# Peptides against a protein of PDB entry 3NZW, part 54

Target 1, 212 residues: chain A of PDB entry 3NZW
Amino acid sequence: TTTLAFRFQGGIIVAVDSRATAGNWVASQTVKKVIEINPFLLGTMAGGAADCQFWETWLGSQCRLHELREKERISVAAASKILSNLVYQYKGAGLSMGTMICGYTRKEGPTIYYVDSDGTRLKGDIFCVGSGQTFAYGVLDSNYKWDLSVEDALYLGKRSILAAAHRDAYSGGSVNLYHVTEDGWIYHGNHDVGELFWKVKEEEGSFNNVIG
Target 2, 222 residues: chain B of PDB entry 3NZW
Amino acid sequence: QFNPYGDNGGTILGIAGEDFAVLAGDTRNITDYSINSRYEPKVFDCGDNIVMSANGFAADGDALVKRFKNSVKWYHFDHNDKKLSINSAARNIQHLLYGKRFFPYYVHTIIAGLDEDGKGAVYSFDPVGSYEREQCRAGGAAASLIMPFLDNQVNFKNQYEPGTNGKVKKPLKYLSVEEVIKLVRDSFTSATERHIQVGDGLEILIVTKDGVRKEFYELKRD

## One batch from the design tools (peptide; aimed at target 1 T21 V31)

Design b2_p21_6 (made by RFdiffusion4)
Pose (drawn by RFdiffusion4):
Structure b2_p21_6 (pose): chain A 212 residues (1-212), chain B 222 residues (1-222), chain P 21 residues (1-21)
Amino acid sequence: as target 1 above (212 residues)
Amino acid sequence: as target 2 above (222 residues)
Amino acid sequence: SLPWADSVKPRSFGSFSTPKS
């Protein structure tokens, strides 16, 4: 798995791969590792497929309950804490999840929280999570600027996941892109590495190793 | 020490057509190198036009299917006999499985039916509730032998338009019920050839707007 | 005994570690 989310001038970019594994067995190439908590909240998934899916879906129900009760959209900080505190209650039981809660509120602006099953909860501008996280860091860190255009930022996030899908035996399938502004998240498509790789290689002249 | 789990072999297969779906499984049940039964059904009609199979540790598979069938019964009791849609059944199965997160049903489960639009649908599950809707899925002992074949023959993976210099992918025309049954039978004759836990018989459940139909085919008994 | 099938084993979105500072 490889997931990333980063803040910049134009808001937040979220990109994830779509591979699921059972050891060395490719269980699926078409899994959704991003969950739309609500129009302004996204959650990313890495780790145990069932733990992530189950608890992040549950998180969505908890956020919805907060809106009914408080008559107000839940903050990114509070939403990430609900998951952080839940996972903390299970510390030692073997839950396995590297997660990112990304969203926008008038009160907080673009906001990103890293939350994992160790109970760690961190606010930050840039995170890469999963077995392929270092591969994504390599490309993302060396081309990142706060002042990226929405177009360039969307590409970098896409390119970074692609770098991870190429080098990490446990990442791949397709790339799912999202952009987060104060008007909520915007889905930017599912890009199959099977075609995205060759296209990027030709147009960019990179991946100069692999023979085409 | 006591081991609460065993492996009863078997292989299951699910393919979704435009307006139908199939869930197939061999009828052999095994423990180690012995055959417990050459005919022990492993794919079930659970009502509301849903078929399901939980393959792996059979005791767990039976307990799960039994619990789900009872779940559909109560769904009717609590919701004025409303039909349980396949998507709803999938989320329900997720909770049943995740409910045993710390002592899992050791099964790989697949269900099939039609979605609310009458389209064919296949869902497969992880032992602890991880699930996804798919076009096809192989489960059980020969899953590693069969899933590659399905990626090629059902979703036309790695196949291109001849003479397009590998530039144009083979279009995703859709399979009829006849073409699907062929792929299923071929899949199981192949699996019976290469995997010692697969054989004896093949039972297919076909689901359409008209309900659930069954077809049976013999397999090699060695 | 014989080994379990990979398809029967839990699915994973891969391993992870805490991100770098």

Design b2_p21_6_s1 (made by RFdiffusion4, then SolubleMPNN; from b2_p21_6, 9 letters changed)
Fold by OpenDDE base, seed 3:
Structure b2_p21_6_s1 (fold): chain B 212 residues (1-212), chain C 222 residues (1-222), chain A 21 residues (1-21)
Amino acid sequence: as target 1 above (212 residues)
Amino acid sequence: as target 2 above (222 residues)
Amino acid sequence: QLPVAPSVLPWSFGGFSLPRA
C-alpha cells in the first residue's frame, strides 16, 4: 500500500493505490483506501484492511453524531483525536492501522493528521504512509512546493503513487485521487496503473529502467 | 499448542450479472486427504434474496451463516418485515466477522444478490470483516486457480480489441446468465482436475428478481 | 497439518512505518 496527503496553496491532495494483498497473493486490485467521512473530511487506510475499514467507518459515525449534537461539522483535530483515542485503548491488542485524516474546516483551514495504531498522532503538511511510502516520498519531496498549481499538485500526487506502485510489490492497481478545498473534497478519478505508467513514461521520458 | 482450526477444503465462486447474481460451490468436504462427504452443501439461501457461503473451516462457516440468518430474522422483527438490502447485509456480516477479530472465523465469505436498483451484486469478505463489492470473486482451495481465469473472462483483463495493436481494451459488458453458468461450470471442472480438495458436485444458486434458483452438476469423483 | 487455503488469510493494505525523523 501507498497513501499520501500533502497541503499546498490550493488545499490538500490525497492519493492512494488500490491493491490489497494476502501474503504473496494479490487479493484485490480495486480496493477503496479512502473513506469519505463527510463532504469535507477524508480518511486513508494502510495496514490491516478490516481494522481500517471497521474503525474508520466507526469514526464516520462518531463524526456524524458530533454534527447532530453540536450543529456544526467536527474539526479535523477532533475527528483525528477520536480515532487516536480509540486505537490507543486497543494498544497492544494487535490492531494495524496507518491512517491520515484530511479535511477542511473554517476554523482550521486545510488540515492533515497522521494517526497510527501505535498511538501516534501527528499534524503535518506532508505524509506518505504504507509499504511504498519511501518511494512516494522520493518523488514527492523532490518536486513539492507550497506554490504548486492545483493541476501540478494533482499530478504530483498521482505521480508519486505511480512511482511507489512501480517499486513496491504491495502497491498497485490504480490511483484514486482527491483534492480537498474550502468547498469540500473533489474526486479526481481512478487511474489504472498499467495505462498510467506507459503514458507517463512516454510523456516524461521517465522509467528508463523499463525497456519497451 | 492449541489449534482450534481445521480446513475442510472446497471452493466457492460468485459472479454478478446485470440483473442477476450467482454463487456457486463444490460439495466436497475433506479433512487432510480424506473425503468426509461428497455432498455437503456450503452455499445457502438466507432469505431476502441473499445467498451466502463461508468457505474454509466448515464449523466456523456454518456458525457464521447461522448467525447471519438469525440477524435477518431479527431485522424483520425490528423493522416491520423490511427486506434487508444486500449492502446492509454486507455491513452486518462485517460486524459479525469483526466481532471475533481476535479469534476469527477461519473462512472466506461471499454473498450474492441484487442491489437496491435490481443490479447483480457480489460482496467478498476476509476472515476479519474487510469487504468489497465486486463483479466476481473466487474463494477457497482453488481460488488461486480460478480467480485469474475470472479476471480474464469476466473482467476481460489482458484482452484487447483486434487490430488496435493492444491499445484499446476490450470493453466491459455484462454477461448473460447462460454465459455465467458456462464460466462457473468450466471453472469448477478445471479446478477439480488440478486440486484434490475440489470435486464431487457443483451447486449453483442463481438470484434474480423472481427469487433463488438452484442448479446441480456432477463433478469428477476421484 | 495442511496449511489453510490462501483465501482465508486476512487482507492487508501493506505495511506502514512512522514518518522518518
Scores: peptide ipSAE 0.362, ipTM 0.796, DockQ to the pose 0.869
OpenDDE base, seeds 1, 2, 4, 5: peptide ipSAE 0.351, 0.343, 0.348, 0.348; ipTM 0.784, 0.793, 0.790, 0.788

Design b2_p21_6_s2 (made by RFdiffusion4, then SolubleMPNN; from b2_p21_6, 10 letters changed)
Fold by OpenDDE base, seed 2:
Structure b2_p21_6_s2 (fold): chain B 212 residues (1-212), chain C 222 residues (1-222), chain A 21 residues (1-21)
Amino acid sequence: as target 1 above (212 residues)
Amino acid sequence: as target 2 above (222 residues)
Amino acid sequence: QLPVAPSVQPWSFGGFTRPRA
């Protein structure tokens, strides 16, 4: 798995692969590793599929309850804290979760929190999470700047996941791409790695380690 | 050291069509190298046009199916006999599975039915309750033999239009029920040839708007 | 305990380490 999120002048880019594995078996190439909690809040998934899917869905319910009770959207800080507190209660039980809670509130602006099953909760501008994270960081860090255009930022997110999919056996399938703004998240499509790789290779003249 | 889990073998397969869905399973039940039964159905009509199979450790599978059937019953009691939708069923099954997260049901679960738009639906679950909707899924002992075949024949993976120099992918299209049944039969006959835990019989449950029908085919008994 | 048999394993979204800033 490779998930990433980064803040830039235009908001947040979230990009994830779609491969699930069971050992050496590719269980699925089409898994959704982003949960759309609400129109302004996303969660990403790495680690145990069920752990992430179950608890982030649960988180969604908690966020909705907050909205109903408080008559305002939950903050990214609070949402991430709910999840962090939950997994901390299960510390030692064997949950496996590496998550990013990404969203926008008026008071916070674009915000990213990393939350893992060890109880770590970090706010930051750039995170890559998963077995392919280092590959993604390689591309992302090399090209990241705050002043990226939305188009360039989207491409960078997509391109970083592609790099990880190329090098990490546990990442692949497709890239799901999101842009989060003050108006909410925008889904920017599912990009099959098989097609995307060759397109990018041709257009960039990259991936020269592979001969077509 | 005590191992609470067994492995009863077998294989299951779900394929969604446009206005139907199929869930099939062999009827062989084994322990180690011994055949316990040559006809032990593992695909069940659970009501509300939902068919379910939980393949792996049969005791766990049966328990899960029973719990789900009971869940359907209570859903009717609590919601004025409302039909349980396939997506809601999937969510319910997730909770059943994840409720035993730390002592999981040793099964790969597949359900099939029609979504609320009348389209075929197949949902697949891991042992602890992760799930997704797919066009097809193989589970069980011979899943590794069948799933790549389904990738190729249902989702047309690695197929290109002739004369396009590999530039145009074969377009996705729904398969007819007859075509799906052919694929299912070919899958299981092939799996039976190459896997000792698969064989004896094939039971196919077909879900349409008119209900669930069953078909049975003999498989090799060796 | 989680199932460990190849035919019945929980799905994984890969391992992860803490982010390196």
Scores: peptide ipSAE 0.391, ipTM 0.796, DockQ to the pose 0.534
OpenDDE base, seeds 1, 3, 4, 5: peptide ipSAE 0.382, 0.388, 0.384, 0.381; ipTM 0.782, 0.797, 0.793, 0.790

Design b2_p21_6_s3 (made by RFdiffusion4, then SolubleMPNN; from b2_p21_6, 10 letters changed)
Fold by OpenDDE base, seed 2:
Structure b2_p21_6_s3 (fold): chain B 212 residues (1-212), chain C 222 residues (1-222), chain A 21 residues (1-21)
Amino acid sequence: as target 1 above (212 residues)
Amino acid sequence: as target 2 above (222 residues)
Amino acid sequence: QLPVAPAVLPWSFGGFSLPPA
């Protein structure tokens, strides 16, 4: 798995692959590793599929309850804290979760929190999470600027996941791409890695390690 | 070391069509190298036009199916006989599975039915409750033999239009019920040839708007 | 008898670690 999120002048880019594995078996190439909690809040998934899917869905319910009770959307800080507190209660039980809670509130602006099953909760501008994270960082860190255009930022997110899919056996399938703004998240499509790879290779003249 | 789990083998397969869905399973039940039964159905009509199979450790599978059937019953009691939708069923099954997160049901679960738009739906679950809606899924002993075949024949993976130099993919299209049944039969006959834990019989449940029908085919008994 | 790999495995979205320093 490779998930990434980064803040830039235009908001947040979120990009994830779609491969699930069971050992050496590719269980799925089409898994959704982003949960759309509300129109302004996303969660990403790495680690145990069920752990992430179950608890981030639960988180969604908690966020909705907050909205109903408080008559306002939950903050990204609070949403991430709910999840962090939950997983911390299960510390040592064997949960496996590497998540990013990404969203926008008027109070916080565009915000990213990293939350993992060890109880770590970090606010930051750039995170890559998963077995392919280092590959994604290689591309992302090399090209990241705060002043990226939306177009360039979207491409960078997509391109970073592609790099990880290329090098990480546990990443692949497709890239799901999101742009989060003050108006909410926008889904920017599902990009098959196979098609994307050849397109990028041709357009960039990159991936010259592949002769085919 | 304490090991509460067994492996009863078998294989299951779900395929969604446009206005139907199919869930099939062999009827062989094994332990180690011994055949316990040549006809032990593992695909069940659970009501509300939902069919379910939980393949792996049969005791766990049976328990899960029973719990789900009971869940359907109580859903009706609590919600004025409202039909349980396939997506709601999937969510419910997730909770059943994840409720045993630390002592999981040792099964690969597949359900099939129609979504609220009348389109065929197949949902697949891992042992602890992650789930995904897919057009097709193989589970169980011979899943590794069948799933690549389904990738090719249902989702048309690695197929291109002739004469395009691999530039134009074969377009996706829904398969007819007859085509799906052919694929299911070919899958299981092939799996039976190459896997000792698969064989004896093939039970196919077909879900349409008119209900669930069953088909049975003999498989090799060796 | 030799150990046998599990017939059914939970799905994984890969491993993860903290971001590099």
Scores: peptide ipSAE 0.330, ipTM 0.787, DockQ to the pose 0.651
OpenDDE base, seeds 1, 3, 4, 5: peptide ipSAE 0.305, 0.329, 0.306, 0.316; ipTM 0.768, 0.788, 0.780, 0.779

Design b2_p21_6_s4 (made by RFdiffusion4, then SolubleMPNN; from b2_p21_6, 10 letters changed)
Fold by OpenDDE base, seed 2:
Structure b2_p21_6_s4 (fold): chain B 212 residues (1-212), chain C 222 residues (1-222), chain A 21 residues (1-21)
Amino acid sequence: as target 1 above (212 residues)
Amino acid sequence: as target 2 above (222 residues)
Amino acid sequence: QLPVAPAVLPWSFGGFSLPRE
């Protein structure tokens, strides 16, 4: 798995692959590793599929309850804290979760929190999470600037996941791409890695380790 | 070490069509190298046009199916006999599975039915409750033999239009019920040839708007 | 009897670790 999120002048880019594995077996190439908690809040998934899916869905319910009770959207900080507190209660039980809670509130602006099953909760501008994270960082860090255009930022997110899919056996399938703004998240499509790879290779003249 | 789990073998397969869904399973039940039964159904009509199979450790599978059937019953009670939708069923099954997260049901679960738009639906679950809606899924002993075949024949993976030099993918299209049944039969006959834990009989449950139909075919008994 | 690999495994979205610097 490779998930990433980064803040830039235009908001947040979230990009994830779609491969699930069971040992050496590719269980799925089409898994959705982003949960759309609400129109302004996303959660990403790495680690145990069920752990992430179950608890982030639960988180969604908690976020909705917050909105109903408080008559306002939950903050990214609060949402991530709910999840963090939950997993911390299960510390040592064997949960496996590497998550990013990404969203926008007027109070916070574009915000990313990293939350993992060890109880770590980090606020930051750039995170890559998963077995392919280092590959993604290689591309992302090399090209990241705060002042990226939305188009360039989207491409960078997509391109970083592609790099990870190329090098990480546990990443692949497709890239799901999101742009989060003050107006909410925008889904920027599902990009099959097979097709994307060749397109990018041709257009960039990259991936020369592969003979076309 | 204490090992509460067994492995009863078998294989299951779900395929969603446009306005139907199929869930099939062989009827062989084994322990180690011994055939316990040549006809032990593992695909069940759970009501509300939902069919379910939980393949792996049969005791766990049966328990899970029973719990789900009970869940359907209570759903009707609590919600004035409202039909349980397939997506809601999937969520419910997730909770059943994840409720035993730390002592999981040792099964691969597949359900099939129609979504609220009348389209075929197949949901697949891992042992601890992650789930995904898919067009097709194989589970069980011979899943590794069948799933790649389904990728190719249902989702047309790695197929391209002739004369395009591999530039144009074969377009996706729904398969007819007859085509799906052929694929299912071919899958299981092939799996039976190459896997000792698969064979004896094939039971196919076909879900349409008119209800659940069952078909049975003999498989090799060796 | 030799150990046998599990027939059914939970799905994984890969490993993860803390972000690098």
Scores: peptide ipSAE 0.325, ipTM 0.788, DockQ to the pose 0.665
OpenDDE base, seeds 1, 3, 4, 5: peptide ipSAE 0.308, 0.296, 0.318, 0.302; ipTM 0.771, 0.789, 0.781, 0.779

Design b2_p21_7 (made by RFdiffusion4)
Pose (drawn by RFdiffusion4):
Structure b2_p21_7 (pose): chain A 212 residues (1-212), chain B 222 residues (1-222), chain P 21 residues (1-21)
Amino acid sequence: as target 1 above (212 residues)
Amino acid sequence: as target 2 above (222 residues)
Amino acid sequence: MAQTIATGGSMPFLEKLLESH
C-alpha cells in the first residue's frame, strides 16, 4: 500500500494505490483505498483491509450524525479526532491502520490529518503512508513546491504513487487521484500501472533502468 | 493446547455474467490427509436470489452461512418483506464478520447474485469483513492455482490483439453462461489434478432473474 | 470495474488461512 496527500496553492492532492495482499499473495489489484466521507471529506486507507474499511465507513456515519445534530458540516479536525479517539480506545488490541483525513471547510481551509492505530494524530502539509511510503516520499519531496499548478500537482501525486508501485512489492495495481478545493473533492480517475508505467516512461524518459 | 480452528480444505469459485452469476465449489471435505466426506455441500441458496459459500474452517463457515440466512429472514420481518439486495447482503456480511474481529470466523466467503440493475454480481470477503465487488474470484485451497487462470480467461489479462505490437488490449467482451460453465469445470479439473484437497465432486449454483439452478459434475476421487 | 467499495490493503488472517492449506 502507498497513499499520499499534500497541500499546495491549489488545495489538496490525494493519491493511493489499489493493491491488497495476504502476505506475498496479491489478493486484489482493484481495491478502493479512498473513502468519500462526504462532498468535502476524504479518508485514505493503509494497514489492515478490514480495520480500515470498517472503521472509516463507521467514521462516515459519525460525521453524518454530527451534521444532523449540529446542522453544520463537521470539521476536518473533529472528524479526524473521532477516528483518532476511537482507535485509541482499542490501543493494544491489534488494530492496524495508517490513515489520512483530508478535507476543506471555510473555517479551516485545506486540511490534512495523519491518524494511525497507535493513536498518533498529526496535522500536516505532506504525508505518505503505507509500505511504499518512502518510495513516494522520494519522488514527492524532490519535486514539491507550494506553487504547483493543479495540473502539475495532480501529476506529481500520480507519479509518486507510480514510483512506489514500481519499487514496493506490496504496492501496485492502479492509481486513484483526487483534488480537494473549497467546492469539495474532484475525482481524477483510476490509472492502471499496467499502462501508466510505459506511458510515463516514454513521455518522461524516466525509469531508465527497466528495459523497454 | 486447544486450537479452536481447523482446515477442512475445499475450493470455491464465483463468476459474474451480464445477467447471471455462478458460485461453484468442490464437494470434498477433508481433515489433514483423510476425507471426511466426498459430498458435503458448501455453496448455499440463502433466499432473495443470493448464493454464498464460506470456505476454510467449516464449523465457522456453517455458523456464518446459518447466521446470514437468519439475517435475511429477519430482514423480511423488520422491513415489510423487502428483498435484500446483493449489495446490502455484502455490507451485512461485513458486520457479521467484523463482529468477531477478535475471534474471527476463519473463512474466505463469496456471495453471488444480481445487482439492482439485474447485472451479475460477485462479492468476496476477507475473514474479518474486508470486501469488494468483482467480476470473478477463486477461494479456498486451490485459490492460488485458479485465480491466475481467471485473470487470464475471464478478464483477459496479459492478452493483446495479435499483430497490434502488444499495443491494443484484448477487448473485454463478456462471457455467456455456457462459456462460464466451461471455465468453471476446467478450473476444477485442473485444481483436482494439482491440489490434494480438491476433488470428488463439483456443484455449481447458477443465479438469474428466474432464480437459482444447480448443476453437478463428478471429479477425480484420488 | 469501477472501484466503489473502499477497503484497506493487508489481509493477515487471509494469509494464515491460505497457509493452512

Design b2_p21_7_s1 (made by RFdiffusion4, then SolubleMPNN; from b2_p21_7, 10 letters changed)
Fold by OpenDDE base, seed 2:
Structure b2_p21_7_s1 (fold): chain B 212 residues (1-212), chain C 222 residues (1-222), chain A 21 residues (1-21)
Amino acid sequence: as target 1 above (212 residues)
Amino acid sequence: as target 2 above (222 residues)
Amino acid sequence: MEMTDARGSASPYLEKLLKSY
């Protein structure tokens, strides 16, 4: 898995691959590793598939309950804290989760929290999470600027996942791309890695380690 | 070290069509190298036009299916005989599986039915309840033999339009029930040839708007 | 991902079946 999120002048970019594995077996190429908790809040999934799906879905329910009770959308800080507190209760039980809670509230603005099953909760501007994270960081860190245009930021997110999909055997399938703004998240499509790779290679003149 | 799990072998396969879904399984039940039964059905009609199979350790599979059937019953009691939708069934099964997260059911679960729009639906689960809706899924002993075949024949992976120099992919299209049944039969006959834990019989449950139909075919018995 | 069962003994068997992202 490779997931990433980063803040920039235009909000948040979230990009994830879609491969699931069971050992050396490619279990799926079409997994949705982003949960749309609400129109302004996303969760990303890395680690144990069931752990992520179950608890992030549960988180979604908690976020909805908060909205109903408080008549206000939950903050990204609070949502991430709920998840963090939960996984901390299971510390040592063997949960495997590497998650990013990404969203926008009027109070916080665009916000990213990293939450993992070790109980770590970090607020930050840039995170790559998963087995391919280092590959994604290689591309992302090399090209990241706060002042990226939305178009360039979207491309950078997509391109970083593509790099990870290329090098990480546990990442692949497709890139799911999101842009989070003050108006909520916008889904920017599913991009098949096979097609995307060749397109990017041709357009950039990159990936020269592969002969077409 | 004590292993609490058995492995009863077999394989299962789900394929969603446009207005139907198929869930198939062989009827062989084994332990190690011994055939326990040549006809032990593992694909079940659970009501509400939902078919289910949980393949792997049969004791766990049976328990899970029984719990789900009971869940369907209670759903009717609690919701004025409302039909359980396939997506709701999938969520329910996730909870059943994840409820045993720390002592999982040793099974690969597949359900099939129609979604609320009348489209074929197949959901697959890992032992602890991760799930995904897919067009097709193989599970069990011969899953590794069958799934690549399904990728090619259902999802048309690695197929291109002739004369396009590999630039135009074969377009996705729904398969007819007859085509799907052919693929299922070919999958299981092929799997039977190459896997000792698969054989004896093939039971296919076909879900349409009109209900669940069952078909049975003999497989090799060696 | 290390998954322990209730008995702590089945982890090696289960790990092969669990999906990972």
Scores: peptide ipSAE 0.405, ipTM 0.828, DockQ to the pose 0.075; fails the geometry check
OpenDDE base, seeds 1, 3, 4, 5: peptide ipSAE 0.394, 0.394, 0.395, 0.395; ipTM 0.815, 0.824, 0.820, 0.808; seeds 1, 3, 4, 5 fail the geometry check

Design b2_p21_7_s2 (made by RFdiffusion4, then SolubleMPNN; from b2_p21_7, 11 letters changed)
Fold by OpenDDE base, seed 4:
Structure b2_p21_7_s2 (fold): chain B 212 residues (1-212), chain C 222 residues (1-222), chain A 21 residues (1-21)
Amino acid sequence: as target 1 above (212 residues)
Amino acid sequence: as target 2 above (222 residues)
Amino acid sequence: MEMTDPNGSFHPELEKLLNSY
């Protein structure tokens, strides 16, 4: 898996691959590694598929309950804390989760929290999570600027996942791309890695280690 | 070490059409190299036009299917005989599976039916309850042999329009029920030739708006 | 993302749990 999220002047970009594996077996190329918790809140999934899918769906229910009780949207901080508290209760039980909770509230602005099954909870501006994270960071860190345009930021997110898909055998399939703003998240499509690779190679003159 | 799990082999296959879905399974039940039964159905009509199979350790599969059937029954009691939707069924099965997260059912689960729009639906589950809706999925012993074939023949992977130099993919389209049945039969006959845990018989359940139809075909009995 | 497959591999943490039985 390779997931990433970063803050910039235009909000948050979230980009993820879609491959699931069982050892050397490619179990799926079409896994949705972003859960749409509500119109303003996203969760990303890395690690155990069932653990992430089950508990992030559960988190969605908890967030909805908060909204019903408090008559306001849950904060990104609170949502991430709910998940963090839960996984902490299971510490040592063998859950495998590397998640990012990304959202926008008026109080917090665009916010990203990293939460994992080890009990770590971190607020930050840039995270790459998964087996391909180092490959994604290589591209993302080299090109990241706060002042990126929305278009450039979307491309950078997509391009970083592509780099990881190219080098990490456990990442691939497609890139799912999101832009989070004060008006909520916007889905920017599913981009097949095979098609995207050749397009990017041609347009950039990159990936010269591969002969086309 | 005590191993609480067995492996009864077999293979299952689901394919969704436009207005139908198919779930098929062989009828061989095996332990190690010994055939326990040449006709042990593993694909079940669970009511509400939902067909289910949980392939792997048969004891776990039977237990899971039984629990799901009970869930359907209770759903009717609690909701004035409301039909359980396939997406709700999938969620329920996730909870059944994940409820045993630390002592999982040793099965690959597939369900098939129609979604709320009347379109064919196939959902597949890992042993601990991750699930995805797909157009096709193979599970069980010969899944690794069949799934690549399905990628090519159902999802048209690596197929291109002639004369386009590989630049235009073959367009996606739904297959007819006849085409799907043919693919299922070809898949299982091929799998039987290469895998000892697959054979004897093929049972196919076809779900349409009119209900569940069953078809049976003989497979090689070696 | 790792899936558990009876015909493939278990997630490493799950395997540890299963081996405890």
Scores: peptide ipSAE 0.196, ipTM 0.774, DockQ to the pose 0.096
OpenDDE base, seeds 1, 2, 3, 5: peptide ipSAE 0.497, 0.502, 0.490, 0.479; ipTM 0.863, 0.870, 0.863, 0.851; seeds 1, 2, 3, 5 fail the geometry check

